# Designs tried in a protein design run: peptides against a protein of PDB entry 3OAK. Part 19

Target 1, 145 residues: chain A of PDB entry 3OAK
Amino acid sequence: DDLEQYLDEKILRLKDEMNIAAQLDIDTLNKRIETGDTSLIAMQKVKLLPKVVSVLSKANLADTILDNNLLQSVRIWLEPLPDGSLPSFEIQKSLFAALNDLPVKTEHLKESGLGRVVIFYTKSKRVEAQLARLAEKLIAEWTRP

## One batch from the design tools (peptide; aimed at target 1 I119)

Design b1_p16_8_s1 (made by RFdiffusion4, then SolubleMPNN; from b1_p16_8, 5 letters changed)
Fold by OpenDDE base, seed 4:
Structure b1_p16_8_s1 (fold): chain B 145 residues (1-145), chain A 16 residues (1-16)
Amino acid sequence: as target 1 above (145 residues)
Amino acid sequence: SEFVEELKEELAELLA
């Protein structure tokens, strides 16, 4: 199917862009630690976030998103950074909101590793209470009978 | 990811 192939390619391109953004931010923060240059700010994920949210919010892309394991890139974006910090409040909030509307199943959680990361956000003392509640809501939805 | 591996047990418990 031509449309299916087009959508697959679109999602795979976004997945690649997300992975690149994550790596660039990691490189920036590693350099910041190495050099002590506090002017180095990781902004690649933040810059790409609007596009990511837009794609995740499209109901017609849900199956394509899940089938191509885009959630692996979402997981990568949520992992702690080299300086010990977490991704920005806005990234956390936006991704948790978007995930709430996706028909995520156990198999998707396993193949992406997303479930493990979201559990971290429910337990971490470094996470804002508002975001911890959003993470808890996701876990409750994914583990409901 | 080492971070993900460390949470494997917790995920298994919740998804069991």
Scores: peptide ipSAE 0.038, ipTM 0.697, DockQ to the pose 0.198
OpenDDE base, seeds 1, 2, 3, 5: peptide ipSAE 0.038, 0.038, 0.032, 0.036; ipTM 0.700, 0.703, 0.662, 0.699; seed 1 fails the geometry check

Design b1_p16_8_s2 (made by RFdiffusion4, then SolubleMPNN; from b1_p16_8, 10 letters changed)
Fold by OpenDDE base, seed 2:
Structure b1_p16_8_s2 (fold): chain B 145 residues (1-145), chain A 16 residues (1-16)
Amino acid sequence: as target 1 above (145 residues)
Amino acid sequence: SEFVQELIEEREKLLE
């Protein structure tokens, strides 16, 4: 129906924005590495984060989020950056919190690749303990027999 | 689910 189509478009636009933000940050960090210019700071994801959190927190958008594979963009945002660092603590915290409230199923994990990335967070020494524990919780829930 | 089993195995591998 009309509402469903509207919501699909909304989520797909956000998905594109997230992907663009991720790529711009990657480009910034690659340039930083190449030039040694430490004034170059990747900020695109951080700037977009409030909008992402707002959308992910809406219960009425859950099905639309999952059906349009927005979790693929979430996965992209969680991946390590060119300099080997992880996204900011706030990005990690916000996304994991949002994931905890979504009815994620096996098919969504498969489509997005999110499961493998979250597994990384359960073991990485670069991850804050509280977030590693949350990642562990998610994996346990998703892999429950 | 076969995919779920794959995730379990991958997790176990990383925990080694």
Scores: peptide ipSAE 0.201, ipTM 0.793, DockQ to the pose 0.937
OpenDDE base, seeds 1, 3, 4, 5: peptide ipSAE 0.188, 0.195, 0.185, 0.194; ipTM 0.785, 0.792, 0.785, 0.789; seed 3 fails the geometry check

Design b1_p16_8_s3 (made by RFdiffusion4, then SolubleMPNN; from b1_p16_8, 7 letters changed)
Fold by OpenDDE base, seed 3:
Structure b1_p16_8_s3 (fold): chain B 145 residues (1-145), chain A 16 residues (1-16)
Amino acid sequence: as target 1 above (145 residues)
Amino acid sequence: SAFVEELKEELAKLLA
């Protein structure tokens, strides 16, 4: 119906924005590595983060989020950057918190690749302990009998 | 990505 179409379009627009933000940050960091210009800072994901969190927190958008594979863009945001670093602490914390309230199922994890990335966060020595615990909580929830 | 594909087997084991 009209509402479903509206919500789909809303989520798909956000998905595009997230993917663009991720690519722009990658471009920035690649240029930083290439030129040695340490003033280049990747900030596009951080700038968009409040909007992402707002959308992920709305219960009425859960089905639309999952049906349109927005979790693929969440996965992209969590992947390591060109310089080998992880996304900012704030991005990790906010996304892990938001994911905790979504009714994520196995099929969503498979089509997005999100589960595989979150497993990485549970075992990486570069991840802050409190964030590793959040990642572990997600894995436990997704794999519970 | 290569990173995601590298970890797919770990997830598969957990979700089996």
Scores: peptide ipSAE 0.039, ipTM 0.712, DockQ to the pose 0.197
OpenDDE base, seeds 1, 2, 4, 5: peptide ipSAE 0.029, 0.030, 0.037, 0.036; ipTM 0.652, 0.651, 0.704, 0.703

Design b1_p16_8_s4 (made by RFdiffusion4, then SolubleMPNN; from b1_p16_8, 7 letters changed)
Fold by OpenDDE base, seed 5:
Structure b1_p16_8_s4 (fold): chain B 145 residues (1-145), chain A 16 residues (1-16)
Amino acid sequence: as target 1 above (145 residues)
Amino acid sequence: SAFVEELKEERAKLLA
C-alpha cells in the first residue's frame, strides 16, 4: 500500500545515503594517507548519524529496516577504516544501542554480514569495554539455541 | 543452524 511504499523508499534512500557517506569517508582518509594532509577529516558519517539514529529508533520502521537489509549499511559503518581505526565512539555507541532494540533474526545476519563484524568488536583492543560487553551480549543472543 | 554454528566458531577463534 501507499504507506508501505513510502516507508520502503525512506529506508532505501537512507541506505543509499549511508553507503555514500561511508565511501566518502574512506576516500577522505585514503587521500589523507596519500597526501599527508592532516587537515582532511572524515565527517560524512558523523553528519548523517543523527538521521540514522532517528530512523533506527522508530519501532514502526523495524520491519522495513530489516526487510530492506539496512543492517548491511550498519555493518559497513562499523567496519575498520583505511587507517586501521574504528568509527567514532559515538557512532559505535549509537549503532549498538539501536541494534539492541531491533528484533534481529538469523536471516538478517546472513544477508547483512553484521554478525561477523560484531564478533570483531567483542575482542578488539580499540573498543571501549562497555561497547565490547554490549557486542558480546548481542552475539550471545543471536547465537543462542 | 549452520550459520549460527559458523558464527560460534568465528567467535571462538577470535576469543581464543
Scores: peptide ipSAE 0.178, ipTM 0.779, DockQ to the pose 0.916
OpenDDE base, seeds 1, 2, 3, 4: peptide ipSAE 0.176, 0.171, 0.044, 0.171; ipTM 0.777, 0.773, 0.721, 0.772

## One batch from the design tools (peptide; aimed at target 1 R116 I139 W142 R144)

Design b1_p17_1 (made by RFdiffusion4)
Pose (drawn by RFdiffusion4):
Structure b1_p17_1 (pose): chain A 145 residues (1-145), chain P 17 residues (1-17)
Amino acid sequence: as target 1 above (145 residues)
Amino acid sequence: DEEEDEELLEKMEERDD
């Protein structure tokens, strides 16, 4: 019905917006490298983050989020950038807190590649200790026999 | 480290949901 299509469209639009924001930040960081212009900063993901957090925090949107592979975009947002730098602390913390609340299943991890990027957060030296503990906790919740 | 990562990913896939 219309309501279900409306919700799917809402999540699909957010997925595309998130991908555009990640790609624009990547272009900015590549541009920052090719040209050593130190004033260049990547802020598109940070600008969109409140909208992403608002959607991820709604329990009645969990099915729509999971069914439409929005977690693929979340993985993109957590991936290290071309120079090896991580996204801002606010992005990391907001995304991990939202993942703690979502009923993520193996099939979602498989389609999103989210598990691979969370393992990176348990090894990275640039990740704050409290977020590493959250990442380890999530890996544990997902590697149950 | 790569083998440990792949093992973790495998455990995720073997999980009973």

Design b1_p17_1_s1 (made by RFdiffusion4, then SolubleMPNN; from b1_p17_1, 6 letters changed)
Fold by OpenDDE base, seed 4:
Structure b1_p17_1_s1 (fold): chain B 145 residues (1-145), chain A 17 residues (1-17)
Amino acid sequence: as target 1 above (145 residues)
Amino acid sequence: DEEEEEELLQKILEAVD
């Protein structure tokens, strides 16, 4: 119906915005590495983060989020950056918190690749202990007997 | 099916190692 179509379009637009933000930040950091200009700062994801968190936190959007594979864009945002570093502490913390409230199923983890990335955060030495614990909580919930 | 879902999740986890 009209509402369903509207919600699908809303989520798909956000998905596109997230992907663009990620790519712009990658481009910025690649340029920083190439030129040595340390004044270049990747901020596109951080600027969009409040909107992402807002959408992920809405219970009435859960089905739309999962059906349109928005988690793929969440996975992209969690991947390591060109300089080998991880996304900002705030991005990690906010996304892990938001994911905790979504009814994520195995199929969603597979089609998005999110499961593998979150496992990475439980093992990486570059991850803050606090965030590693959040990642572990997600894995525990997703792998409940 | 819960069993199928668990098997898929296990495959995901194994692929990370």
Scores: peptide ipSAE 0.034, ipTM 0.661, DockQ to the pose 0.081
OpenDDE base, seeds 1, 2, 3, 5: peptide ipSAE 0.032, 0.034, 0.027, 0.033; ipTM 0.642, 0.656, 0.594, 0.645

Design b1_p17_1_s2 (made by RFdiffusion4, then SolubleMPNN; from b1_p17_1, 9 letters changed)
Fold by OpenDDE base, seed 1:
Structure b1_p17_1_s2 (fold): chain B 145 residues (1-145), chain A 17 residues (1-17)
Amino acid sequence: as target 1 above (145 residues)
Amino acid sequence: EKEEEEALLKAIEEAVD
């Protein structure tokens, strides 16, 4: 199917872009730690965020997103950074909002590792209360009978 | 209560991983 192939390629390209953005930010922050140069700011994920949100919001892409394990890249974006900080408030908020609209199943949580990371957000003292509530809502939806 | 919540979250974590 030509359409399916096109959509798969689209999602896989985004997945690669997300992974690259995450790694570049990690590299930036590692260098910041090593050199003490506080002018080094990790901005690659933030720059790519609008595209990520756009794709995640498309209902017709839901199956392709889940089948290609794009949620693994979402999980990577949500993980703590080398300096111990969390991704920006906007990244957290946007991703949690987008996840609410996806028909995420247990198998997707397992293959992506997203379940464990979102649980982290429900109990971490470093997470804003507003975002912790969003994480709790996701966990409730994913674990309901 | 808090301990129960932590236990539940741990169980959920183990179930989805």
Scores: peptide ipSAE 0.030, ipTM 0.621, DockQ to the pose 0.210
OpenDDE base, seeds 2, 3, 4, 5: peptide ipSAE 0.028, 0.029, 0.029, 0.027; ipTM 0.638, 0.638, 0.637, 0.635

Design b1_p17_1_s3 (made by RFdiffusion4, then SolubleMPNN; from b1_p17_1, 7 letters changed)
Fold by OpenDDE base, seed 2:
Structure b1_p17_1_s3 (fold): chain B 145 residues (1-145), chain A 17 residues (1-17)
Amino acid sequence: as target 1 above (145 residues)
Amino acid sequence: DEEEEEELLRRILEAVD
């Protein structure tokens, strides 16, 4: 199926871009910590965020997103940063909102590690109350009988 | 099968990275 192949390639390219963006931001922040140069700002994820949100919001891409484990890259984007801080408020909010509309199943949570990270957001005192509530909503939906 | 899936989900959600 040509369409399926095209969609797979599209998602896999985005997955790669997301992983690269995450690593570049980590590298930037590690260097910032090491050198004390406060002019170093991690911006790669923020720059790519609109594209990520656009893809995650498309219903026709849901199966492709889940089948190619794009949620692993979403999980990576949500992980704490080298200095212990969390990704920007906007990244958290946008990703939680996008996840709410995906038909995520247990197998996807397992292969991506997303469930554990979202649980972290329900418990961490570093998370804004508004975003903690969004995380709780996701957990409630995923654990619903 | 449903019970196994629920248990797996619980285990996934209990741990924090």
Scores: peptide ipSAE 0.032, ipTM 0.624, DockQ to the pose 0.083
OpenDDE base, seeds 1, 3, 4, 5: peptide ipSAE 0.032, 0.031, 0.027, 0.028; ipTM 0.618, 0.626, 0.628, 0.627

Design b1_p17_1_s4 (made by RFdiffusion4, then SolubleMPNN; from b1_p17_1, 6 letters changed)
Fold by OpenDDE base, seed 3:
Structure b1_p17_1_s4 (fold): chain B 145 residues (1-145), chain A 17 residues (1-17)
Amino acid sequence: as target 1 above (145 residues)
Amino acid sequence: DEEEEEELLRKILESKD
């Protein structure tokens, strides 16, 4: 119906925006590595984060989020950057918090690859303890019998 | 090992369906 179409369009636009933001940040960091220009800072994801969090927090969008595999874009945002660094603390924290409130099912984890990335966060020594705990909580929930 | 844990997760997720 009209509402479903509206919500689909909303989520698909966000998904596209997220993917673009991720790529722009990758491009920025690749250029930083190539040129040595430390003034180049990847900020696109950070700029878009409030909108992402807002959408992920809306209960009425949960089905649309999951049906359109927005979690794939969330996974992309959590992946290590070209220089080996991880997304900002705020991005990690906000996304883990948002994921905790979503009714994520096994099929969503499979089609997005999110589970494997979150496992990485539970074991990486580069991850803040606070965030590792959030990742662990997600894994525990998703693997619960 | 991250790869081993990823495999474990995969197996668990597949078994839940």
Scores: peptide ipSAE 0.098, ipTM 0.689, DockQ to the pose 0.445
OpenDDE base, seeds 1, 2, 4, 5: peptide ipSAE 0.088, 0.070, 0.067, 0.076; ipTM 0.691, 0.678, 0.670, 0.683; seed 1 fails the geometry check

Design b1_p17_2 (made by RFdiffusion4)
Pose (drawn by RFdiffusion4):
Structure b1_p17_2 (pose): chain A 145 residues (1-145), chain P 17 residues (1-17)
Amino acid sequence: as target 1 above (145 residues)
Amino acid sequence: EAEELIAEFEQASKEFD
């Protein structure tokens, strides 16, 4: 029905917006490298983050989020950038907190590649200790026999 | 499916080490 299509569209629009924001930040960081212009900063993901957090925090949107592979975009947002730098602390914390609340299943991890990037957060020396503990906790919730 | 997921996670951990 219309309501279901409306919710799917809402999540699909957010997925595309998140992808565009990640790609624009990557372009900015590549541009920052090719040209050593130190004033260049990547802020598109930070600007969109409240909208992403608002959607991820709604329990009644969990099915729509999971069914439409929005977690693929979340993985993109967590990936290290071309120079090896991580996204801002606010992004990391907000996304991990939201993942703690979502009923993520193996199929979602498979389709999104989210498990791979969370393992990276347990190994990275640039990740704050509290977020590493959150990542380890999530890996544990997902590697149950 | 759980065993495959766990194996993927262990492999990813080894790759990052």

Design b1_p17_2_s1 (made by RFdiffusion4, then SolubleMPNN; from b1_p17_2, 8 letters changed)
Fold by OpenDDE base, seed 2:
Structure b1_p17_2_s1 (fold): chain B 145 residues (1-145), chain A 17 residues (1-17)
Amino acid sequence: as target 1 above (145 residues)
Amino acid sequence: DSKELIEEFERARKEYE
């Protein structure tokens, strides 16, 4: 219906914005590495984070989020950056908190690739202990028979 | 599906060790 279409378009727009933000940050950091200009700061994801959190926190958007594979963009945001660093602690914390409240199913994990990235967070020595534990909790929930 | 997912995650864990 009209509402469903509106919600789909809303989520797809956010998905596009998230992907653009991620790529712009990657480009910024690659340029920083290439030029040595330490004044170059990747801030696009941080700027968009409040909007992402707002959308992910809405229970009535859960189905739309999952059906439109927004989790692919969440996965992209969680991936290591060109300089080997991880996204900011706040991005990690916010996204993992949001994931904990979504009814994620196997099909969503497969189409987004999110599971593999979350596994990374359970193993990485660069991840804060509290987030590693949360990542492990998610994996345990997603692999329940 | 769950079995396949578990196997995938286990492979991923080994890759990151």
Scores: peptide ipSAE 0.450, ipTM 0.898, DockQ to the pose 0.894
OpenDDE base, seeds 1, 3, 4, 5: peptide ipSAE 0.438, 0.437, 0.433, 0.439; ipTM 0.895, 0.895, 0.894, 0.896

Design b1_p17_2_s2 (made by RFdiffusion4, then SolubleMPNN; from b1_p17_2, 8 letters changed)
Fold by OpenDDE base, seed 2:
Structure b1_p17_2_s2 (fold): chain B 145 residues (1-145), chain A 17 residues (1-17)
Amino acid sequence: as target 1 above (145 residues)
Amino acid sequence: MAKELIEEAERARKEYE
């Protein structure tokens, strides 16, 4: 199926872009910590966020997203940064919103590790209350009998 | 099974703290 192959390639390219953006931000923040240069700002994920949200919101991409484990890259984007801080408020909010519309199953949570990080967001005092509530809604949906 | 996964995640949440 030509369309299926095209969609797979599209998602895999985005997955690579997301992983690269995450690593570049980590590198920037590590250098900031090492040098004390406060002019170093991690912006790669923020720059790519609109594209990520656009893809996650498309119903026709849901199966391709899940089959190619794009949720692993979503998990990576949600993990704490080298200085212990969390990704930007906008990244958290946008990703939690997008995840609500995906038919996520247990197998996807296992292969991506997304369940672990979202649980962290429900419990950590570093997380804004508003975003903790969004994380709780996801957990409730994923554990619904 | 979903609940089991979440319970495991709760036990491992310190990974990110």
Scores: peptide ipSAE 0.072, ipTM 0.734, DockQ to the pose 0.421
OpenDDE base, seeds 1, 3, 4, 5: peptide ipSAE 0.062, 0.074, 0.062, 0.060; ipTM 0.727, 0.735, 0.728, 0.727; seeds 3, 4 fail the geometry check

Design b1_p17_2_s3 (made by RFdiffusion4, then SolubleMPNN; from b1_p17_2, 9 letters changed)
Fold by OpenDDE base, seed 3:
Structure b1_p17_2_s3 (fold): chain B 145 residues (1-145), chain A 17 residues (1-17)
Amino acid sequence: as target 1 above (145 residues)
Amino acid sequence: MAEEFIEEAERARREYE
């Protein structure tokens, strides 16, 4: 119906915004590496984070989020950056918290690649212990009988 | 399904290392 279509469009726009933010940050960091200009700061994801968290926290949007594979953009935001670093602590923490409340199914993990990156967070030595524990909690939830 | 997910995830995880 009209509402369903409206919500789909909203989520798809957010998905696009997230992808653009991620790419802009990547471009910024690549330029920083190439030029050595330390004044270049990647802040696009951070700027958009409150909106992302707000959307992910809405129970009534869960189906729309999952059906439109917004989790793919979440995965993208969690992936390592060009310099090998990880997204900010706040981004990691906020996304892991939001993911904990979503009714994520195996099919969503597969189509988004989110499972792969979260497993990475459980094993990587670059990840803070607190966040690794959150990642492990997600894996436990997703693999429970 | 859970086992399939874990296996796939662990295999693909190496792309981030």
Scores: peptide ipSAE 0.169, ipTM 0.800, DockQ to the pose 0.418
OpenDDE base, seeds 1, 2, 4, 5: peptide ipSAE 0.146, 0.143, 0.089, 0.137; ipTM 0.787, 0.788, 0.745, 0.784

Design b1_p17_2_s4 (made by RFdiffusion4, then SolubleMPNN; from b1_p17_2, 10 letters changed)
Fold by OpenDDE base, seed 2:
Structure b1_p17_2_s4 (fold): chain B 145 residues (1-145), chain A 17 residues (1-17)
Amino acid sequence: as target 1 above (145 residues)
Amino acid sequence: MAEEMIEEARRAREEYE
C-alpha cells in the first residue's frame, strides 16, 4: 500500500530527527560541563518539539507510530541529561499529554523502554508534582485490567 | 502482562537516579 509506505517513511524520518536532536543536546551539555561555558544551551529538542507533538496528535498515524517504535525516541527524549537535569518542563508536559491519546500496549512499552522512564517520573523528587501526576495517570491507564 | 512490565520499570528506575 502506497499510503502505508509513505506514512512509515514519514515516521522513520521523524524518529531519526528526534534521535539526532537528543544527541546534539547531549553533546552540547557535555561540552558545557567540560569547558564551564554557561553560554552553551541545549535547544535542539525544544526546536523540534512542535513537529513531534503535531505527529503524535494525529489519530491516523497511531498505528504507524507504534509499529515503527517511535516511542523509543520519546523515551530517549525523557531521559535525564548529562548534568543530571531533566528535559524542559514543556517537553515533559507535551509528551505526557500526547501519550494519553495513543493506544499503547505492553509490547510497545517493552520494545521502547518507555515504561521504565515513566515510572521514574512518578517517583523522582526532581520532577515537578504536576508532571509526576501526569506520569502516574499514564501508568494507571497502561495497567488497567 | 502490563503489571509485569510496570514492576520491571519500577526496578529499572535506578538507572536514572
Scores: peptide ipSAE 0.059, ipTM 0.712, DockQ to the pose 0.415
OpenDDE base, seeds 1, 3, 4, 5: peptide ipSAE 0.046, 0.046, 0.045, 0.028; ipTM 0.695, 0.686, 0.694, 0.635

Design b1_p17_3 (made by RFdiffusion4)
Pose (drawn by RFdiffusion4):
Structure b1_p17_3 (pose): chain A 145 residues (1-145), chain P 17 residues (1-17)
Amino acid sequence: as target 1 above (145 residues)
Amino acid sequence: ESVELMEEFEEEQEELE
């Protein structure tokens, strides 16, 4: 019905917006490298983050989020950038906190590649200890026999 | 299934290192 289509569309629009924001930040960081212009900063993901957090925090949107592979975009947002730098602390923390609340299943991890990037957060030296503990906790919640 | 998938992801992450 119309309501279900409306919710799917809402999540699908957010997925594309998140992808555009990640790609624009990546272009900015490549541009920052090719040209050593130190004033260049990547802020599109940070600007969109409140909208992403608002959607991820709604329990009544969990099915729509999971069914439409929005977690693929979340993985993109957590991936290290071309120079090996991580996204801002606010992004990392907000996304991991939201994942703690979502009923993520193996099929979602498979389609999103989210598990791979979370393992990276348990190894990275640039990740704050509290967020590493959150990442380890999530890996544990997902590697149950 | 979940264990095997997480191990596969770990192997994929190690390849990127």

Design b1_p17_3_s1 (made by RFdiffusion4, then SolubleMPNN; from b1_p17_3, 6 letters changed)
Fold by OpenDDE base, seed 4:
Structure b1_p17_3_s1 (fold): chain B 145 residues (1-145), chain A 17 residues (1-17)
Amino acid sequence: as target 1 above (145 residues)
Amino acid sequence: EGVELMKEFEKEYEEEL
C-alpha cells in the first residue's frame, strides 16, 4: 500500500530525528561536564518538540506510530540526562499529554520500554508532583479494562 | 495483562533502589 509506506517513512524519519536530537543533547551535556563550560546548553530536543507533539496528536498516524515503535524514541527522550537531571518540564508535560490520547497496548509498552520509564516518573522523588500525576494517569489508562 | 506488566516494572524499580 502506497499510503502506508509513505506514512511509515515519515514516522521512521521522525524517529531517526528524535534519536539524533537525544544523542546530540547527551553529547553536549557530556562535554559540559568534561570541560566545565556552563555556556553549553542542550537544546536539540526542545527545538524538535513541537514537531513530535504535532505528529503524536494526529489520530490518523496512531497505527503507524505504534507499528514503527516511535514510543522507543519517546522513552529515550524521557530518560535522565548524563548530569543526572531529567528532561525539561516542557518535554515531560508535552509528551505525557500526547501519550494520553494514543491507543497504547501492552505489546507497545514492552517493545518500547516506555512502561518502565513512566513507572519511574510515578515513583521517583526527583519528579515534580504535577508531572508524577500525569504519569499516574497514563498508568491508569494502560491498566484499565 | 497490562496490570501485571506494570507490577513487574514496579518490582524492577524497587529492586534497583
Scores: peptide ipSAE 0.566, ipTM 0.915, DockQ to the pose 0.676
OpenDDE base, seeds 1, 2, 3, 5: peptide ipSAE 0.561, 0.560, 0.555, 0.560; ipTM 0.914, 0.915, 0.914, 0.914

Design b1_p17_3_s2 (made by RFdiffusion4, then SolubleMPNN; from b1_p17_3, 5 letters changed)
Fold by OpenDDE base, seed 2:
Structure b1_p17_3_s2 (fold): chain B 145 residues (1-145), chain A 17 residues (1-17)
Amino acid sequence: as target 1 above (145 residues)
Amino acid sequence: EGVELMKEFEKEFEELL
Protein backbone atom coordinates (compact mmCIF):
# COMPACT_ATOMS: atom_id res chain seq x y z
CA ASP B 1 0.00 0.00 0.00
CA ASP B 2 1.48 3.30 -1.14
CA LEU B 3 -0.10 5.33 1.66
CA GLU B 4 1.16 2.94 4.34
CA GLN B 5 4.67 3.14 2.92
CA TYR B 6 4.53 6.93 2.85
CA LEU B 7 3.39 7.07 6.47
CA ASP B 8 6.09 4.61 7.55
CA GLU B 9 8.75 6.78 5.95
CA LYS B 10 7.34 9.89 7.58
CA ILE B 11 7.42 8.34 11.05
CA LEU B 12 10.91 6.90 10.54
CA ARG B 13 12.18 10.35 9.53
CA LEU B 14 10.68 11.88 12.65
CA LYS B 15 12.20 9.11 14.77
CA ASP B 16 15.61 9.93 13.34
CA GLU B 17 15.11 13.66 13.93
CA MET B 18 14.12 13.02 17.54
CA ASN B 19 17.19 10.88 18.16
CA ILE B 20 19.46 13.52 16.64
CA ALA B 21 17.86 16.27 18.73
CA ALA B 22 18.37 14.24 21.90
CA GLN B 23 22.03 13.60 21.12
CA LEU B 24 22.70 17.25 20.26
CA ASP B 25 21.22 18.33 23.59
CA ILE B 26 23.35 15.75 25.41
CA ASP B 27 26.44 17.05 23.61
CA THR B 28 25.56 20.63 24.57
CA LEU B 29 25.08 19.76 28.23
CA ASN B 30 28.27 17.71 28.38
CA LYS B 31 30.20 20.65 26.95
CA ARG B 32 28.53 22.96 29.47
CA ILE B 33 29.72 20.71 32.29
CA GLU B 34 33.24 20.43 30.89
CA THR B 35 33.77 24.13 30.14
CA GLY B 36 31.58 25.80 32.75
CA ASP B 37 30.07 27.94 29.99
CA THR B 38 26.61 28.64 31.37
CA SER B 39 25.55 30.26 28.09
CA LEU B 40 25.30 26.80 26.53
CA ILE B 41 21.62 25.84 26.56
CA ALA B 42 20.16 22.60 25.19
CA MET B 43 17.24 23.56 22.95
CA GLN B 44 17.01 20.99 20.15
CA LYS B 45 14.26 18.89 21.70
CA VAL B 46 12.25 21.99 22.61
CA LYS B 47 12.49 23.24 19.03
CA LEU B 48 11.24 19.91 17.65
CA LEU B 49 8.55 19.35 20.31
CA PRO B 50 5.66 20.98 18.39
CA LYS B 51 6.22 18.63 15.44
CA VAL B 52 6.42 15.60 17.74
CA VAL B 53 3.19 16.55 19.52
CA SER B 54 1.45 17.16 16.20
CA VAL B 55 2.34 13.69 14.93
CA LEU B 56 1.52 11.88 18.18
CA SER B 57 -1.91 13.54 18.31
CA LYS B 58 -3.08 12.23 14.92
CA ALA B 59 -5.33 9.20 15.30
CA ASN B 60 -4.67 8.03 11.75
CA LEU B 61 -0.95 7.68 12.58
CA ALA B 62 -1.37 5.57 15.73
CA ASP B 63 -0.68 2.21 14.06
CA THR B 64 2.29 3.61 12.15
CA ILE B 65 3.70 5.20 15.31
CA LEU B 66 3.47 1.95 17.26
CA ASP B 67 4.61 -0.35 14.41
CA ASN B 68 7.78 1.70 13.84
CA ASN B 69 8.68 1.92 17.55
CA LEU B 70 8.51 5.72 17.72
CA LEU B 71 7.96 5.17 21.44
CA GLN B 72 11.67 4.34 21.69
CA SER B 73 12.46 7.93 20.76
CA VAL B 74 9.80 9.17 23.19
CA ARG B 75 11.57 7.15 25.90
CA ILE B 76 14.92 8.67 24.96
CA TRP B 77 13.46 12.18 25.27
CA LEU B 78 12.21 11.41 28.78
CA GLU B 79 15.50 10.01 30.14
CA PRO B 80 17.59 11.95 32.69
CA LEU B 81 20.20 14.34 31.25
CA PRO B 82 23.99 14.33 31.83
CA ASP B 83 23.77 17.00 34.54
CA GLY B 84 21.28 14.85 36.46
CA SER B 85 18.31 17.01 35.53
CA LEU B 86 15.15 15.93 33.75
CA PRO B 87 13.84 17.21 30.43
CA SER B 88 11.82 20.41 30.62
CA PHE B 89 8.42 20.47 32.30
CA GLU B 90 6.82 21.21 28.93
CA ILE B 91 8.40 18.17 27.28
CA GLN B 92 7.26 15.91 30.11
CA LYS B 93 3.73 17.29 30.14
CA SER B 94 3.30 17.18 26.36
CA LEU B 95 4.60 13.64 25.99
CA PHE B 96 2.58 12.23 28.88
CA ALA B 97 -0.55 13.82 27.45
CA ALA B 98 0.15 12.36 24.01
CA LEU B 99 0.86 8.90 25.43
CA ASN B 100 -2.49 8.92 27.21
CA ASP B 101 -4.32 8.92 23.86
CA LEU B 102 -2.31 6.16 22.17
CA PRO B 103 -3.47 2.51 22.19
CA VAL B 104 -0.19 1.32 23.72
CA LYS B 105 0.14 -2.45 24.18
CA THR B 106 2.53 -4.53 26.29
CA GLU B 107 4.64 -5.43 23.26
CA HIS B 108 5.20 -1.73 22.50
CA LEU B 109 6.30 -1.04 26.06
CA LYS B 110 8.81 -3.89 25.93
CA GLU B 111 10.35 -3.02 22.57
CA SER B 112 10.65 0.70 23.42
CA GLY B 113 11.66 0.54 27.08
CA LEU B 114 9.07 3.23 27.77
CA GLY B 115 7.53 1.53 30.78
CA ARG B 116 10.67 1.54 32.91
CA VAL B 117 11.18 5.25 32.22
CA VAL B 118 7.62 6.22 33.08
CA ILE B 119 7.71 4.22 36.32
CA PHE B 120 10.83 6.23 37.22
CA TYR B 121 8.71 9.37 36.98
CA THR B 122 6.30 7.91 39.53
CA LYS B 123 9.14 7.49 42.04
CA SER B 124 11.52 10.41 41.48
CA LYS B 125 11.51 13.27 43.98
CA ARG B 126 12.61 15.65 41.21
CA VAL B 127 9.36 15.30 39.27
CA GLU B 128 6.53 17.77 39.75
CA ALA B 129 3.59 16.25 41.61
CA GLN B 130 1.11 16.76 38.78
CA LEU B 131 3.38 14.94 36.31
CA ALA B 132 4.04 12.13 38.77
CA ARG B 133 0.27 11.65 38.93
CA LEU B 134 0.05 11.51 35.14
CA ALA B 135 2.82 8.91 35.10
CA GLU B 136 0.93 6.88 37.71
CA LYS B 137 -2.19 6.98 35.56
CA LEU B 138 -0.28 5.64 32.55
CA ILE B 139 1.31 2.84 34.57
CA ALA B 140 -2.07 1.86 35.97
CA GLU B 141 -3.53 1.66 32.46
CA TRP B 142 -0.59 -0.31 31.05
CA THR B 143 -0.26 -2.88 33.83
CA ARG B 144 -2.51 -5.74 34.89
CA PRO B 145 -5.38 -4.77 37.22
CA GLU A 1 21.67 8.92 39.55
CA GLY A 2 18.43 9.00 37.63
CA VAL A 3 19.67 6.34 35.23
CA GLU A 4 20.42 4.04 38.14
CA LEU A 5 16.93 4.54 39.54
CA MET A 6 15.46 3.61 36.16
CA LYS A 7 17.37 0.33 36.20
CA GLU A 8 16.17 -0.44 39.71
CA PHE A 9 12.54 -0.10 38.66
CA GLU A 10 12.86 -2.10 35.44
CA LYS A 11 12.10 -5.44 37.07
CA GLU A 12 9.23 -3.93 39.01
CA PHE A 13 7.55 -2.72 35.85
CA GLU A 14 8.13 -5.91 33.89
CA GLU A 15 6.52 -7.95 36.65
CA LEU A 16 3.40 -5.80 36.42
CA LEU A 17 2.94 -6.35 32.68
Scores: peptide ipSAE 0.112, ipTM 0.766, DockQ to the pose 0.104
OpenDDE base, seeds 1, 3, 4, 5: peptide ipSAE 0.050, 0.042, 0.034, 0.042; ipTM 0.709, 0.712, 0.644, 0.710

Design b1_p17_3_s3 (made by RFdiffusion4, then SolubleMPNN; from b1_p17_3, 6 letters changed)
Fold by OpenDDE base, seed 2:
Structure b1_p17_3_s3 (fold): chain B 145 residues (1-145), chain A 17 residues (1-17)
Amino acid sequence: as target 1 above (145 residues)
Amino acid sequence: DGVELMEEFEKEYKELL
C-alpha cells in the first residue's frame, strides 16, 4: 500500500546515503595514505550516524529495514578501514545497540554478510573489550534455538 | 540454522575482512 511504499523508499534512500558516506570516508583515508596529509579526516559516517540510529530504533520500520537489506549497509559501516583501523567507538557502540532490538533472522545475516563481520568483532584484538562483549551478545541471540 | 551459520562464519571471516 501507500505507506509500505513510502517506508521502502525511505529505507532505500538511507541505504544509499550510508553507502555514499562509507565510500567518501574510504576515499578520504586513501588520499590521506597517499599524500601523508594528516589533516584529512573521514567524518561522513559520523555525520550521518544520528539519522541511522534514529531509523534503526523505530519499531515500525523493522520489517522494512530487514526486507530492504539495510543490514548490508550496516555491515559496510562496521568493516575495517583502508588504514586497517576500525570505525569509531561511537559507530560500533551505536550500531551494536541498535541491532539488539531488531528481529534479525538467519536469512538476513546471510544476505547482508553482517554475521561474518560481527564474528570478527568477537575475535579481533583491535576491538575494545566492551564492544567485543556487545558483539558476543548479538551472536548469542542469533544462535538461540 | 543460526548456530551452523555462525560456525561457518567463524571459519571464514578472515578470508572476507
Scores: peptide ipSAE 0.381, ipTM 0.880, DockQ to the pose 0.659
OpenDDE base, seeds 1, 3, 4, 5: peptide ipSAE 0.247, 0.363, 0.351, 0.366; ipTM 0.813, 0.872, 0.871, 0.877

